Peptides against a protein of PDB entry 3HUF. Designs and how they scored, part 160

Target 1, 320 residues: chain A of PDB entry 3HUF
Amino acid sequence: MWIIEAEGDILKGKSRILFPGTYIVGRNVSDDSSHIQVISKSISKRHARFTILTPSEKDYFTGGPCEFEVKDLDTKFGTKVNEKVVGQNGDSYKEKDLKIQLGKCPFTINAYWRSMCIQFDNPEMLSQWASNLNLLGIPTGLRDSDATTHFVMNRQAGSSITVGTMYAFLKKTVIIDDSYLQYLSTVKESVIEDASLMPDALECFKNIIKNNDQFPSSPEDCINSLEGFSCAMLNTSSESHHLLELLGLRISTFMSLGDIDKELISKTDFVVLNNAVYDSEKISFPEGIFCLTIEQLWKIIIERNSRELISKEIERLKYA

## One batch from the design tools (peptide; made by RFdiffusion4, then SolubleMPNN)

Design b2_p22_2_s2
Fold by OpenDDE base, seed 2:
Structure b2_p22_2_s2 (fold): chain B 320 residues (1-320), chain A 22 residues (1-22)
Amino acid sequence: as target 1 above (320 residues)
Amino acid sequence: EEEEKKLKEKLEKEKELLEKEP
């Protein structure tokens, strides 16, 4: 989201969030959803127009800012952004930091981009929330992204957490739920005057972990917990592979259970299968290898003695 | 100290501009 602040109390000493939309900036306007009052005699009554665009699809993957357009409203002394005079037709900016000078005012308005990028685990939840979040200047998507700051977990009572949720936890993404999204949707008008009124996602995250026994106390309890072990996995999701890497596993990939030969068994401590393959083929598992699902592996890795539990299960099958 | 000096210079410039605008 864009946040503005200014020197010399010209914004009344407050930080303001700029959501996607159009703002008239000047001395003789009242602060609302479409106006920004600037308290200086050195600026015009109506001085500039700011236009914040909605996020692009690329912004979800890059964590880049919503485009910021500035137009001077035919003022005597013009408008500058980053010491450059704004063109007569207006200029557009993709920099994360903007120093805006209105006329001869010696105090600058500083605009800065605060990255917030929300990944959804479920396409139905994305469909419900994407439009509203984009109108807050928040990029949204389903695919994993290095720019992801938050991950939406669906509250299904009694269901196991998904691989996406497991991976989001281990990569230290802030896990949130629908209750946080609902709260975020209500603050749009209140944060116009004070950007500090943004809801704390970390409080939501702490409450999720505290109330769900499927989470360890921290990601650090699981990261590299299986260092020195080797697994083979069916070529499935990228998140599954990255999850196993974060556990410290050496990973081999295969395309079918028929590819699990004596050579692979000799190099592998256990095989990770998806639920569909595990349920359909559990009677035909190769002899002398431990096969489990990611969800079964997760139940082991959240235990304090995860390495001992895995070792005992590997030994049981090698000597059977 | 340098930031406070810069702020004072900006405040003086704002006063001078206020005196020159009728």
Scores: peptide ipSAE 0.035, ipTM 0.665, DockQ to the pose 0.163
Fold by OpenDDE base, seed 1:
Structure b2_p22_2_s2 (fold): chain B 320 residues (1-320), chain A 22 residues (1-22)
Amino acid sequence: as target 1 above (320 residues)
Amino acid sequence: EEEEKKLKEKLEKEKELLEKEP
């Protein structure tokens, strides 16, 4: 989201979130969803127009800002952005930091991009929330992204957490739920006057982790906790691979259980399967190898003695 | 001021958590 602040109390000492939309900026406008009052004798009654575009699909993957358009409203002294005079037709900016000078005002409006990119685990929830979140200037998607800051956990009472949720937790993404999304949808009016009134996602996250026994106390409890172990991974998602890497596992990837020979069994501590393969192939598991699902592995990894638990299970099956 | 400072410190910690990706 774009946040603006200014020197010399020209924004009344307040920071403001700018959502996608059009804003008239000037001395003689009243603060609302489409106006930004600036208090200076050097600023025109109506000085500039700011237009913030909705996020692009590219912005979800890059964490780039919503495009920021600035137009001078035919003022005597013009408008500058980053010390450059705004062109007659207006100019568009993709920089994360904008120093906006209105006329001869000695104080600048500083606009900065606060990155927020929300990944959804569920396509139905994405379809429900994407439009509203895009209108907040928040990029949304289903695919993993290095720009992802938040991850929406689906609240199904009594369901195991998904691999996507496990991976989001380990990569230190802020896990949020539908309650936080509801809160985000209502804050537009309150944050006009004070950007500090933006809801704290970390409070939502802490509450999720505290109230769900499927989470460890921290990602650090699980990261590299299986360092030194080796696994074979079959028919898993990209998120599953990255999850196993974050556990510190040496990973070998295979297409079928038939690719697991005696040589590989001698070098592999356990095999990780998806639920469908695990349930269908239980009878055809290679002898002398420990096979488990990612969800079964997760139930072990969240325990404080995860290494001991896995070692005991590996030993049990090597001698079976 | 103290809430803004706490928010900024939380934002800096959140940014540090994002920047401490190896």
Scores: peptide ipSAE 0.000, ipTM 0.257, DockQ to the pose 0.026
Fold by OpenDDE base, seed 3:
Structure b2_p22_2_s2 (fold): chain B 320 residues (1-320), chain A 22 residues (1-22)
Amino acid sequence: as target 1 above (320 residues)
Amino acid sequence: EEEEKKLKEKLEKEKELLEKEP
């Protein structure tokens, strides 16, 4: 989201969120959803127009800002952004930090980008929320991204957390739920005057972790917890691979259970399978190797004695 | 100290601008 603040109390000491939309900036406008009052005698009654675009798909993957357009409203002394005079037709900016100077005012408006990119675990929730979140200047998507700051967990009572949720947790992404999204949808009017009224996602996250026994207390409890062990996995998803890597596992990949030879078994402590393969192929598992799902592995790694539990399961099958 | 000096210079400049506006 774009946030503006200013020097010399020209914004009345307030920080303001700029959602996608158009704003008239000047001395003689009243603060509302489309106007920004700036208090200086050196500023024109109507001085500039700011236009914030909705996020692009690229912004979800890069964590880049919503495009910020500035136009001078034919003022005597013009408008500058980052010490450069705004062109007659207006200019567009993709920098994360903008120093906006209105006319001869010695105080600048500072616009800065607070990165927020929300990943969804399921397409149904994305379809439900994407439009509203995009209108808040929040990029949304389904795919894993290095720019992802928040991850939406679906609250299905009695369901195990997904691999996506597990990975998001280990990546230290702020896990949120539908309750936080609902709250975000209501704040649009309240944060016009005070950007500090933005809901704290970390509080939502803390509440999710506290109330769900499927999460460890911290990502640090699980990161590298299986260092020194090796696994083989079916080459099904990059997310599953990255999850296992964050556990500190040495990972070998295979294309089918038939590719699991004696050499691979000799170098591998256990095999990680998806649920479909695990359930369908139980009868055809290679002899002398521990096979489990990611969800079964997760149940072990959240335990304080995860290394001992894994070792016992490996031994049980090697000596059977 | 340097930030405070810059702010003081900005305030002085705003004052000079205000004195030149009739």
Scores: peptide ipSAE 0.035, ipTM 0.663, DockQ to the pose 0.162
Fold by OpenDDE base, seed 5:
Structure b2_p22_2_s2 (fold): chain B 320 residues (1-320), chain A 22 residues (1-22)
Amino acid sequence: as target 1 above (320 residues)
Amino acid sequence: EEEEKKLKEKLEKEKELLEKEP
């Protein structure tokens, strides 16, 4: 989200979040959802217009800022952004840091982008929340992105966590839930004068981890925990592949269970399958190889002795 | 110290601007 601060107390020593929308900036406006008061005699009564656009799809993948438009309101001394005079029709900015100078005021308004990008595991939840979150200047999507800062877990009591949730955790993404999204929807009015009133996503995350035994204590407990082991998987999910890589596994990919030959069995410790393939093809598993689901593997990985547990299961099947 | 000096110089420039524009 965009945050503004200023030098010389011209913003009354406060920081403010700017959501997507239009703001009139000047000396004689009152702070509200569409106005920013700036306290200096060198600033016009109505000096500039700020317009923040909603996030683009590109912003979800890059973690880039919402587009920030600045227009001077025909002032005597104009407006500058990053030492450049704003053009007569206004200019648009995609830089993460903007130094905005209003007229001859020696104090600048500093606008900075705080990255918040929310991945959803569930399409239905994305459909429910995307519009509201985009109106907060938060990019949203379903696909994995290196720019993701937060991941929405669905609170289904008694269900195993998804591969997406496992991967988000290992990537050190802050896992959040629907309760946090609901709280974000209420803060819009309270953060106009104090940007520090934004809800702490880390507190939500800590509560999720504390109350769910399906999470290890840290991602570091799982990262490279299976270094030296080899697995094979169906080439069906990129997230599943990346998850297994983060565990330190050597991965072989195949297109069908029929491609599992004696050569693959000789170099592979176990086969990782999705639930649908595991349940449908359980009767046709090749002899002499350990087959498990990602969820079954995860249950082993979250244990402190994961390497010993998996070694014992591999040995049992090699000598059976 | 250098930030405080820059702030003082900015405050002086603002005072000078306020004196020149009645």
Scores: peptide ipSAE 0.035, ipTM 0.665, DockQ to the pose 0.171

Design b2_p22_2_s3
Fold by OpenDDE base, seed 1:
Order: C-alpha cells, then structure tokens, then sequence
Structure b2_p22_2_s3 (fold): chain B 320 residues (1-320), chain A 22 residues (1-22)
C-alpha cells in the first residue's frame, strides 16, 4: 500500500494510507477518501491530482508498487516528483519512494510503498476477496511468490492444514484467515487520518498458531529438522518439493514407484507421496522402505522429537 | 450484555492488534 507522510506539519503530523483511487491534493480541500489537505501558504487551493492504480498481476510476483500518477492542476509553480517537474499531461511512477514537492513549499510529501501481497490457498476464497483487496492496493494470487507477505488459510474446522499452509508457515509468511480479511475491508475510513490504524496481521497469526495444534510454535522448530535424511518424492507439487527442502531433506524426484530399485532403497530413508498415490498404491509399496504422505510427515515434524520418531519408523520398516 | 461484551472484546482485540507493531 502507499503511505504518505510530510515534513513541517503540512499533513498535520499524520501519516495516511492511499488506496487505489483519485485524490485532489491542495490547501483548500477537506480530508476524505478523494481529497488530501495540505497546509501551506505556498500550495494552491487545488494543487495536484494523485491517481493510484489497482495492482497488476506482475505486482503480485514482484511486490512492486501500484502505479502512482501525479498531475499538476495548472499551478503557478508546478509540481515536482523526485526533483523532476511533472509534465503537463501528468507522469506515472513505479518507484517505491516518491518525494513530491508542491509548488515552492519547502516541505515535501514523502510517499513510500509498504509491500503487502496476499496468497490464497483456496481459489474460491480468492474469488471472494480479490476485488476488495485489489481496491486496497493489495496484489492477490494463488501461486507461490517470493513477494508473498501473507497467506490465507482456509478455516475448515477439523480439516488438516494444506501443503500450501505448511509451506507458507515455514517461509515465515504471515498466516491469516477470513477474520483478518474482514477487518482489512473495514479500515478504509480510519486509516485516512492515521496509517498506524492499519490492523496488524501478526496478532491474527499468533492467534491462529496458538489455537491450532497442527502448527509448531515457530518455523525454526521445523526448518532443517530433518537435515541428514534423504527422501524420494513422487507425484508432489512444487510447493511440496520446496517444503521438503526447507526441512533440510535431500530429495530425489521420481515419476512412479517402479523407478524405486534396490539401489535407491539403500540410499533413501523414506518415500513421500501425495494422498491419491498413497491411497491407491499402498498395497504395492516397495519392501524395506518407509512410505508416507506429506500430511503424515508434517504430523511427525511438528513433534519436538521428530528426528527420533522418523528414525524409529525407518528402522521398523528396514527390518520388517 | 453478551453482545456488548463481544463488541468490547473485539474492540480490545482491535486495540491490541494496533499496539503491537515493533
């Protein structure tokens, strides 16, 4: 989201979030969803127009800012952005930091981009929330992204957490739920006067982790917890691969259980399967190797003695 | 009374959500 601050109390010492939309900036406007009052004798009554675009699909993957358009409203002394005079037709900016000078005002409006990118695990929830979140200047998507800051967990009571949720947790992404999204949808008016009134996702996250026994206390409890072990991974997602990497596993990838020969069994501690393959092929598992699902692995990983538990299961099946 | 207590608890949760930025 864009945040604006200013020197010399020209914004009344307030920080403000700018959501996608159009703002008239000037001395003789009242602060609202479409106006920014700036208090200086050097600023025109109506001085500039700011237009913030909704996020692009690219912004979800890059964590880049919503495009920021600035137009001077035919003022005597113009408008500058980053020491450059704004053109007659206006100019558009994709920089994360903007110093906006209105006329001869000695104080600048400082605009900075606070990155927030929300990944959804569930496409139905994305479909419900994407439009509203985009109107907050928040990029949204389903695919994993290095720019992802938040991950929406589906609150299906009594369901196991998904691989996407497990991976988001280990990536130290802030896990959020529908309650936080609902809260975000209501803050638009309060953050006009004070950007600090933006709800903290960390408290939502802490509450999710505290109230769900499927989460360890921290990602650090699980990261590299299986260092030194090796696995074969069959028919899993890219997220599943990345999850197993974050556990510190050496991973071999295979197309079918038929690719697992005696040589591989000698070098592999266990095989990780998706639920569909596990349920269908459980009768045809290779002898002398431990096969489990990612969800079964996760249930072991969240335990403090995960290494001992896995070692016992590996030993049990090597001698069976 | 229970709806007012729930509203207060939601407002207090809101307030705690705002106070804990490091």
Amino acid sequence: as target 1 above (320 residues)
Amino acid sequence: KEEEEKKKEEEEKKKKLLENEP
Scores: peptide ipSAE 0.000, ipTM 0.263, DockQ to the pose 0.019
Fold by OpenDDE base, seed 3:
Structure b2_p22_2_s3 (fold): chain B 320 residues (1-320), chain A 22 residues (1-22)
Amino acid sequence: as target 1 above (320 residues)
Amino acid sequence: KEEEEKKKEEEEKKKKLLENEP
């Protein structure tokens, strides 16, 4: 989201969020959803127009800012952004930091981009929330992204957490739920005058972890917890591979269970399968190797003695 | 003492710039 602050109390010492939309900036405007009052005698009554665009799909993958357009409203001394005079027709900016000088005001408005990109695990929830979140200047998507800051888990009572949720947790993405999204939808008016009134997603995350026994206390409890073990997996998902890598596993990939030969078995401690393959091919599992699902693996890794538990299961099948 | 005087002179220059109506 775009946040503005200013020197010399010209914004009354307050930080403000700029959601997608158009703002008239000047001395003689009243702060509301479409106006920004700036307190300086050097600033015109109506000085500039700011326009924040909605996020693009590209912004979800890059963590780039919503496009920031600035137009001078035909003022005597113009408007500058990053020491450059704004063109007569206005200019658009994709920089994460903007120093906006209105006329001869000795104090700048500082606009900075706070990255917030929300990944959804569920396409139905994305469809429900994407429009509202985009109107807050928050990029949204389903696919994994290095720019992802938050991950929405679905609260299905009694369901196991998904691989996406497991991976989001281990990569230190802030896990949130529908309750946080609902809260975000209500704050739009309250944060106009004070950006500090934005809800803390970390509080929501702490509450999710505290109230759900399917999560370890921290990502650090699981990261590299299986260092020294080797696994094989079907080349089915990048998220599953990255999850296993974060556990510290040496990973071999195969295309079919038929590709699991004696050589691979000799170098592999266990095989990780998706639920569909695990359930359909139980009778066709290679002899002498421990096969499990990612969900079964997750149940082991959240235990304090995960290494000992895995070792026992490996031994049980090698000596049977 | 010289750093405090420079800071005061900059603050006074800022005040004078705020008093000049365009």
Scores: peptide ipSAE 0.027, ipTM 0.428, DockQ to the pose 0.352
Fold by OpenDDE base, seed 4:
Structure b2_p22_2_s3 (fold): chain B 320 residues (1-320), chain A 22 residues (1-22)
Amino acid sequence: as target 1 above (320 residues)
Amino acid sequence: KEEEEKKKEEEEKKKKLLENEP
């Protein structure tokens, strides 16, 4: 999200979140959803127009800022952004840090981008929330992204957490739920005067972890917990591969169960399968190898003795 | 009482700033 602050109390010592929309900036405007009052004798009554665009699809993958347009409102001394005079028709900016100088004011408005990018595990939830979150200047999507800061878990009552949720947890992404999204949708008016009134997602995350026994106490308890073990993986998502890497596993990939030869079995401790293959192909599993789903693996990993449990299962099936 | 008086004084300063600027 865009946050503005200013030197010399010209913003009344307050930080403000700027959501997508248009703002008239000047001395003789009242602070509201479309106006930013700036207190300085050197600033025109109506000095500039700021326009923040909704996030692009590219912004979801890059963590880039919403486009920030600045137009001078035909003022005597103009407007500058990053020491450059704003063009007569206005200019657009994609830099994460903007120093905005209004006329001859000795104090700048500092705009900075706080990255917030929400991944959804469920397409239906994305469809429900994307429009509202985009109107907050928050990029949203389904695919894994290095820019992802928050993850909305799929809540199905009585189901295991998804691979996406497992991976988000191990990546130290802040896991959130509908309660946090609902809160974000309501704060838009309250944060006009104080950007510090934004809800802390970490409190939501702590509550999710505390109330769900399917999570370990910390990501650190699981990261590299299976170092020294080797697995083979069939037709899994990219998230599944990265999840297994974060566990410290050496990973071999294969395209079919028929590719599991004696050589692969000799080098592999266990085989990771998706649920559909595990259920349908169980009769075709190679002898002498431990086959499990990623959900079954997760249930072992969250245990304090995960290495011992895995070792026992490997021994049981290699010598059966 | 002192916090309310300080808040009133800040609002009056704010009002005077807005009224006296050309």
Scores: peptide ipSAE 0.016, ipTM 0.399, DockQ to the pose 0.089
Fold by OpenDDE base, seed 2:
Structure b2_p22_2_s3 (fold): chain B 320 residues (1-320), chain A 22 residues (1-22)
Amino acid sequence: as target 1 above (320 residues)
Amino acid sequence: KEEEEKKKEEEEKKKKLLENEP
């Protein structure tokens, strides 16, 4: 999201969130959803127009800013952005930091980009919320992204957490639920005057972890917890692979259970399967190998003695 | 301390300029 602040009390000592939209900036406007009052004698009554675009698809993957357009409203002394005079037709900016000088005002408006990118685990939840979040200047998507700051967990009572949720937890993404998204939808008017009124996602996250026994106390309890073990996995998802890497596992990939030969068994401690393959083929598992699902592995990983539990299961099958 | 005083003096000069502009 874009945040503006200024020196010399020209913004009344307040920080303001700018959502996608158009703003008239000047001395003789009243602060609202489309106006920014700037208190200075050197600023025109109506001085500039700011236009913030909705996020692009690229912005979800890069964490880049919504495009910021500045137009001077035919003022006597013009407008500058980053010491450059704004062109007569207006100019567009993709820099994360903008120093905006209105006329001869000795104080600048500082605009800075706070990155917030929300990943969804479920396409139905994305379809429900994407439009509203984009109108807040928040990029949204389903795919994993290095720019992802928040992850929406689907709150189904009594269901196991998904692989996406497990991976989001281990990569230290802030896990949020629908209650946080509902809260975000209500603050749009209140944050116009004070950007500090933005709801705390970390409080939501702490409440999710505290109230759900399927989460360990910290990602650090699980990261590299299986260092020194080797697994084989069916080539199903990038998230499953990255999850197993974060556990410290050496990973081999296979395309079918028929590819699990004596050589693969000799160098592998256990096989990780998806639920569909595990349920359909459990009667035909190769002899002398421990097979489990990611969800079964997760239940072991969240235990304090995860390494001992895995070792006991591997030994039980080697001596049977 | 000298850089903080110089910054404060420059802010006070800017404030006076802003007050005196017509």
Scores: peptide ipSAE 0.018, ipTM 0.442, DockQ to the pose 0.404

